# Ledger of designs, part 49: peptides against a protein of PDB entry 2FGR

Target 1, 331 residues: chain A of PDB entry 2FGR
Amino acid sequence: SSVTLFGIVDTNVAYVNKDAAGDSRYGLGTSGASTSRLGLRGTEDLGGGLKAGFWLEGEIFGDDGNASGFNFKRRSTVSLSGNFGEVRLGRDLVPTSQKLTSYDLFSATGIGPFMGFRNWAAGQGADDNGIRANNLISYYTPNFGGFNAGFGYAFDEKQTIGTADSVGRYIGGYVAYDNGPLSASLGLAQQKTAVGGLATDRDEITLGASYNFGVAKLSGLLQQTKFKRDIGGDIKTNSYMLGASAPVGGVGEVKLQYALYDQKAIDSKAHQITLGYVHNLSKRTALYGNLAFLKNKDASTLGLQAKGVYAGGVQAGESQTGVQVGIRHAF

## One batch from the design tools (peptide; made by RFdiffusion4, then SolubleMPNN)

Design b1_p11_7_s4 (from b1_p11_7, 6 letters changed)
Fold by OpenDDE base, seed 1:
Structure b1_p11_7_s4 (fold): chain B 331 residues (1-331), chain A 11 residues (1-11)
Amino acid sequence: as target 1 above (331 residues)
Amino acid sequence: LSLEELLELLS
């Protein structure tokens, strides 16, 4: 058997020009290029092509030294794998987010990522952003001629909020084609949650694709998230993303990504554009900079996610500019 | 097809 200690410490200086009061915020933030993490993982060869595995991973907050504590909420799985693929038991990324966030050129963190995986409806479930789930069983197929898939089910364990009695139930999966420079995926998911104490279904459909041209990579996402409420109508958001990245001088990477969030319930759009640069000092250490612009229209109040500095909203119809400059170190 | 129409076909 093997056990590996691993992690990332990513800390930055961040600035946003507007908070909810219209004032600037700045300071030391975390996870601008990659989510800071500490983890343990290992495998055991059981013979006959069967392996056991474990994975324990929690988020690190370098700005305050995890003053609020440390946990393994990022991933806490035990697994069996072999020719049949992999089965995981425990809290993890749900299969849909695991696959479809891979098309986000900003690695689902910092001020530049695709923000479609979000709680759009003040859902009262802990994971109403559709990213992770408790009590999860997941299965991932092998890659066969490019085709692969993942499926997951999370037990609600009769969790209740208000009159909702199945909170936390997840069912979802994806099908994908990954072959050489091409990746394409379709993901479908449903979560049971509550809004205002009433049972609500969070339905999600996501299409993703990328193509690596060598000199550059293009990536895109199309997503609909719908909180289906019995009373008050559905809360629907259509999210779009298009991004490009290119290696620079063998030591760097430049990224440009645009996203549109069409928030149907408030008939309002938000536009996000982010320019990022990563400079590799080594295989494990990088400097990075992100510059993001978020334009809210009409009643939209979205804010950039400068973790550790400011991740709240802005005034309706206001624009926000964000900057992160930081160090990422992997071990 | 609009995104909504496409999504309806797939859902």
Scores: peptide ipSAE 0.008, ipTM 0.519, DockQ to the pose 0.010
Fold by OpenDDE base, seed 5:
Structure b1_p11_7_s4 (fold): chain B 331 residues (1-331), chain A 11 residues (1-11)
Amino acid sequence: as target 1 above (331 residues)
Amino acid sequence: LSLEELLELLS
């Protein structure tokens, strides 16, 4: 049996040139390159190829010392694993997000990540961004010849919002091929939620792929998210991402990523382009810088996610520029 | 760092 303490502290100086009032924001932010975290994990060999595991992980906010508290909302699982794969019980990344966010070259954090995994419809559920779920049972297959899959179901436990029942129910999964330089995945998910107190289904389909050429890596995502409402029509967003990364000088990595968010319900698009650089001072410590530009068209009000500084929207049709410079330390 | 090692440091 083993128990390991692990974590990341990632803190940055961040700037965005516009908030909702058109004013600039700047200060100390968190999680610019990787999400800051503290966790405990361990395994127990039960014999016969069977292992028990646990994983407890929470987000760290270095800028304020977790003033709002600490919890294990990132992951709190117990598991059994073996030749059959892995079964997990507890709050975790849902299988779809766990797999498909892996194609985001900005690690689903900071001002440069793919923002498709989002609550596009003012959903009232706790996890309407499609990233994690409470009361989750997950199963992950082994990798056999490159092929692998993950499936998940989250119990709603009869949670209600307004007239909506089954809030928080999740069902989803992915199929993938991971072999050497190639990764490709298809994910499907449905989550039950509420919008305006009315039952709403959040349907998500995501296709991801990446290829590592050694000298560079290419990655892409195609996603459609639909909040299916009985009244008012569907809120549909088509999100696209294309990114490239390359090692620089043996100690650095440059990243360039473009994303398009076609928000059908408001007939408005947003364009995001981010340039990032990571400089490894050691295996565990890195300096990084991100430069992001977000162009909103028409009624779009998306904002860059400078966590700890400003993560709100901007005025409709306004553009936003963001910068992060920080330190990431893993332990 | 293992939990055991951490506990040792805090003792």
Scores: peptide ipSAE 0.000, ipTM 0.313, DockQ to the pose 0.772
Fold by OpenDDE base, seed 3:
Structure b1_p11_7_s4 (fold): chain B 331 residues (1-331), chain A 11 residues (1-11)
Amino acid sequence: as target 1 above (331 residues)
Amino acid sequence: LSLEELLELLS
């Protein structure tokens, strides 16, 4: 058996030119290139190709020293693995987000990531962004000649909000083909939640693909998220992403990513474009910079996620520019 | 909710 302590400390100076009042925000932020974290993990060989595992991981906020506390809400799993794949019990990334966020060249972190995995409808559930779930059982297959899959189910445990009585239930999964430079996946998920105290289903379908040409990588996402309300119309968002990355000078990486969020319920679009650069000082330490531009049209009020500085919205139809410059250290 | 039910709802 083994136990490994691991983590990342990622802290940056961040700026956005516009908040909800139209004023600039700036300061020390967190998690611009990778989410800062502290974790413990380990495995035990049980013989016959069977292994037991555990994983405990929480987010670190370097700017305030975790003033709001520390928990293991990123992942808290026990698992069995072998030739059959892996079964996990506990809070974790849901299978759909675990797989489909892998096509985001900004790793679902900082001001540049694909923001499709979002609570688009003021859902009242804790995980209405479709990223993680409590009370989760998940299964991941081995890779069979490129083909692989993951499935998950989360129990609602009769959690109620308003008149909704199955909040937190998740069912979902993906199928994928991963072979050499090519990756392609389809993910489907439904989560039970509430909007305005009324039962609502969050339905999600996501297609992702990437190809590594060696000199550059291309990646794309297509997603539809639909909050199906018992009373009132559906809240539907179609999200699109296209990105490219390339190594620079052997120790650097440049990234460019575009996303479009077509918010059907308000008939409004938002455009996001981000340029990022990472400079590796070592295998564990990097400097990075991100420059993001978000253009809201019509009634759209989306904001860039400068964690630790400003992650709120802007006024309808306003544009926002964001910058992050920081240090990432892994141990 | 079963996987089959999910597929029906998402179709």
Scores: peptide ipSAE 0.007, ipTM 0.489, DockQ to the pose 0.013
Fold by OpenDDE base, seed 4:
Structure b1_p11_7_s4 (fold): chain B 331 residues (1-331), chain A 11 residues (1-11)
Amino acid sequence: as target 1 above (331 residues)
Amino acid sequence: LSLEELLELLS
């Protein structure tokens, strides 16, 4: 068997010009280019093409040294893999997020990522952003001439919030085509949660695609999220993303990404545009900078996610500018 | 079909 210790420490200086009170926030933040993490993983060859695996990964907060503790909430899986694919048991990215977030050029972190995978409805479940799940069983197929798929089911274990009795149940999956420069995927998921103590279904459909032209990469996402409530009507958000990245000078990468969040329940849109640059000092160490603009219209109160500095909302209809400059080191 | 209609059809 093998065991590998791995991780990323990503820490930045971050600034946002507005918080919920209209005041600026600045300080030392984390995970601006990649989520900071510490993990252990390993595999065991069981013979006959069968392998066992484990993966334990937790988030690192370099700004305070994990003052609130350390856990393996990013991933805590045991797996079997072989010609049939891979089965995973344990907390992990749900299959839909694992695949569809891969089209986010900002790696689903910092102030620039696609924010569609979100709790749009004040859902009371722990993972109402649709990113991860507890008590998860996942299956991933091999790649068959480009075609691949993933499926997952998470047990609710009779978790209750208010009158909701199936909180945390997840069912979802994706189908994809990954071949050479092209990637395309369709994901569907439903998660049981609660809003206002009432049973609510979080339904999600996401279409993603990317193409690598060598000199540049284009990526896009289309997503609809519906929190289906028995009382009060559905909370629906349509999210769109288009991004481009290109290598610069052999040691850098520039990224530009736009997203639109059409929040139907409040009839309000938010526009996000982010420019990012990564400068590789080595294969393991990079400097980076992100500049993001978030324009809220009408009743929209979205805020950029400057983790460690400010990740809350802003006043309705206010715009927010964010900056991150940091160091990412992988080991 | 609008994009929204397409999304609703697929969902």
Scores: peptide ipSAE 0.008, ipTM 0.522, DockQ to the pose 0.010

Design b1_p11_8_s1 (from b1_p11_8, 8 letters changed)
Fold by OpenDDE base, seed 5:
Structure b1_p11_8_s1 (fold): chain B 331 residues (1-331), chain A 11 residues (1-11)
Amino acid sequence: as target 1 above (331 residues)
Amino acid sequence: SEVEEVLERIK
């Protein structure tokens, strides 16, 4: 048996030129290049190709020393794995997000990530962004000639909000082809939640693909999220992302990513463009900088996610510029 | 490296 302690501390100086009041915000933020985390994991060989595993992981906030506490909300799983693949029990990334966020060149963190995995409808469920779930059972297949899949089901445990039942129930999965430089995936998910105390289904479909050309990597996402409400109509968002990354010299990486969020319920679009650079000082330590521009049109109020500094929205139709410069250290 | 494995699994 083995137990590994691991983590990342990523802290930055961040600036955004507008908050909800139109004022600038700046300070020390977290998780600009990678999400800061502390984790424990281990495996036990049970013989016959069967292994048991555990994984406990929580977010670290270096700017305030986890003033709000520490938990294992990132992942808290026990697993069995073998030739059949892997079964996980416990809170985790849902299979759809686990796979499809991998196409985000900003690793779903900082001011540059694809923001499609979002609670677009003021859903009242804890995980209405479609990223993680409580009470989750997941199964991941082995990779067979590139083909792989993941499936998950989360129990609602009769959670209710207002008149909505089954809140927190998740069912979803993906199919993928991962072979050498090519990755492509299709994910489908449904989560039961509530909006305004009324039962709502959060439906999600996501297509992702990437290709590593050696000299550069291209990555893309197409996503539709739909909060199906009984009253008031559906809240639908179509999100698009296209990104490129390239090594710079032997120790650097540049990233450029564009995303479009077509918010159908408010007939409003937001455009996000982010330039990022990572400079590896070692295998464990990097300096990084991100520059992001978010243009909201019409009724759109999206804000860049400068975690620890400002992650709220802006006034309708306002643009926001964000900067992060930081240190990432992995252990 | 163990760190690379962590970073790769973290993606």
Scores: peptide ipSAE 0.017, ipTM 0.614, DockQ to the pose 0.052
Fold by OpenDDE base, seed 4:
Structure b1_p11_8_s1 (fold): chain B 331 residues (1-331), chain A 11 residues (1-11)
Amino acid sequence: as target 1 above (331 residues)
Amino acid sequence: SEVEEVLERIK
């Protein structure tokens, strides 16, 4: 058996030029290049090709020393794996997000990531962003000549909000082809939640693809998220992303990513463009900088996610510029 | 390296 302690501490100085009041915010933020984390993981060989595993991982907030506490909400799984693949029990990334966020060149964190995995409808469920789930059972296939898949089901455990039952139930999965420089995936998910105390289905379809040309990598996402309310119209968002990354001078990486969020319920679009640079001081330590511009049109109020500084919205139709400069250290 | 795996799994 093995037990590994691991983690990342990522802390930055961040600035956004507008908050909900139109004022600038700045300070010390976290997780600008990678989510800061502390974890334990291990495996046990049970013989016959069967392994047991565990994974416990929580987020670290270096700016305040986890003043609100520490938990294992990032991942808390026990697993069995073998020639059949892997079965996981416990809170984790849902299969759809685990696979489809992999196409985000900004690692689903900081001010530059694809923000499509979002609670678009003021859903009242704890995980209405479609990223993780409690009470999750997941299954991941082996890779068969590039083809792979993942499936998940999360129990609602009769959780209710308002008149909505089955809150927190998730069902979803992906199919993928991962071979050499190419990755492509299709994900489908449904999550039960509530909006305004009324039963709502969060339906999600996501297509992702990437290709590594060696000198550069291209990545793209197409997503539709639909909150289907029992009473009221659907809240639909179509999200698009295209990104490129390239190594620089053997020690750096530059990233450029564009995203469009077409928020149908408010007939409003938001445009996000982010330039990022990572400079590796070592295999474990990097400096990084992110520069993001978010343009809201019409009734759109999206804000950049400068965690630890400001992650709220802005006034309708306002643009926001964000900067993060930080240190990432992995251990 | 195990750190590289953590960094690669930062997804």
Scores: peptide ipSAE 0.018, ipTM 0.630, DockQ to the pose 0.055
Fold by OpenDDE base, seed 2:
Structure b1_p11_8_s1 (fold): chain B 331 residues (1-331), chain A 11 residues (1-11)
Amino acid sequence: as target 1 above (331 residues)
Amino acid sequence: SEVEEVLERIK
C-alpha cells in the first residue's frame, strides 16, 4: 500500500477592466493556469490484478490562505480497479465533465477556458454547472483499441427545493475514441434541479475532438445545455469552442482559443478569445500569462473568471478585457 | 514521477 501527498499552488496578478458597475478590478488571484489544490491519494494491491484506491482533494486559495476553510469537494472517492476498469464511490467530476473538459486547452481554469459547463438558468442546485456531483457512483472502462467509455449516477437522496423533490440526481456518460494523435468523444447527461422552486431538468449534450499534428494541436467542442422548466419554457444555450496550441522553443507553449455562447432564452451571444503562454522553468514550476477578451451582445452579461479578483458579470452588452500573470508550482 | 502524473492529468 502507498499514500501520496500532492498539490499545486498557482497564484497570479490579475486585472479586469469592467465589473458590474463598470469599474476595473485588480489584485492577487488564484488558479490561472491550473486549479490550486492539496490532495491525498493511495492504492492497495489486493492481488490478481485488483487494486483498492482512495483520493481526497480540495482547492487551495493562496491569496488568503483558505480563509473560508478547507474541504475535499474537488474529489473524495474510494475505488476498485482492475482489468474490468475502475468503479468509484464519492464526490467527483461527473463522467461527462471529466472527459469533455479535456478538450479545453486552458484546462477549465483561469480567464481563458471554455465556459459552457455553467448554470445558465439560475438553477438552485449546488452543482448546476454540470461539473461535479455528490453521492456519485461512476464507472470507467479500459481502453479497447482506442474505444473507451464512462458512466455515472448520483443519488438525490430526496433533496427538496420548493416543490422539486429530486434535486441533485445525475445520470450521464460518454463514449470516446482515443488513439495516437486523435481524440473524439460524445457525452450525454441529465441533472435534476429547481428553478424558481419548480422542478427542472438540466439536459446536456457535448461533442469534443482534438488532433495533435506534433507541431501544433487543434481542439474543438460543441455543446447544448437545456434547462427544461415546468413553467416558463426552456432555457437553451449552444456553446462552441475552437482552439490551437503549439510548443515554443522546447520550454514553452502558446495557446489561442475562441468560444461562442449563443444564449437562446435572451436571444444574445457572447464571444470569447484568449491568448495564453506557459513558460516551463522546470518540470514542476512554470510562469504563465493569459490575455482574454469577452464581447457581450444585447442582453448578455457574461464575465471572465479571474478567481480571487473578480468572477462576476458585467452590464448587458459590455465587453471585458482580462489579464493574468502568475506562477504555477506542482509538488 | 508523481508530479509528472499530476501535471499530465491536468493537461
Scores: peptide ipSAE 0.016, ipTM 0.598, DockQ to the pose 0.051
Fold by OpenDDE base, seed 3:
Structure b1_p11_8_s1 (fold): chain B 331 residues (1-331), chain A 11 residues (1-11)
Amino acid sequence: as target 1 above (331 residues)
Amino acid sequence: SEVEEVLERIK
């Protein structure tokens, strides 16, 4: 058996030119290139190609030393794996987010990521962004000539909010083709939640694809999220992303990504464009910079996620510019 | 490498 201690400390100086009051915010932020984390993992060979595993991982907030505490909410799984694939028990990324966020060139982190995996409807569930789930069972297939899949189910355990029952139930999965430079995936998921104390289904469909040309990589996402409410109508968002990345000088990577969020319930669009650069000082240490621009139209109030500095919204129809410059160290 | 595994694209 083995036990490995691992982690990332990623801390930055961040700036946004507008908050909800129209004022600038700046300071020391976290997780601009990769999410800061501390974890333990290990495996045991059980013989016959069967392995047991565990994974415990929590987020680190370097700017305040985890003032709000530490937990293993990023991942807390026990698993069995072999020729049949992998079964996981415990809180984790849901299969849909695990696969489909891989097409985000900003790794679902900092001010540049695709923000489609979001709570678009003031959902009252703990994980209404569709990223993780409690009480989760997951299964991942091996890769068969490029084809692979993942499935998950999370128990609601009779959790209620207001009059809503089955809160926290998740069912979802993806199918994918991963072969050489090509990756393509389709994900489907449903979570049961509540909005205004009333039962609501969060339905999600996501298509992703990428191709690595060697000199550059292209990546794209198409997503629809729909919060289906019994009263008040559906809250639907169509999200689109297109990005490109390229190696620079053997030690760097430049990234450019555009996203569009068409928020149907308020008939309003938001446009996001982000330029990023990572400079590898070593295999474990990097410097990085991100520059993001978010334009809200009409009633849209989206804000960039400058974690540790400002991650709230802006005034309706306002634009926001964000900058992060930081250090990432992995151990 | 094990370090590369930690750098996985996880939100």
Scores: peptide ipSAE 0.017, ipTM 0.599, DockQ to the pose 0.058

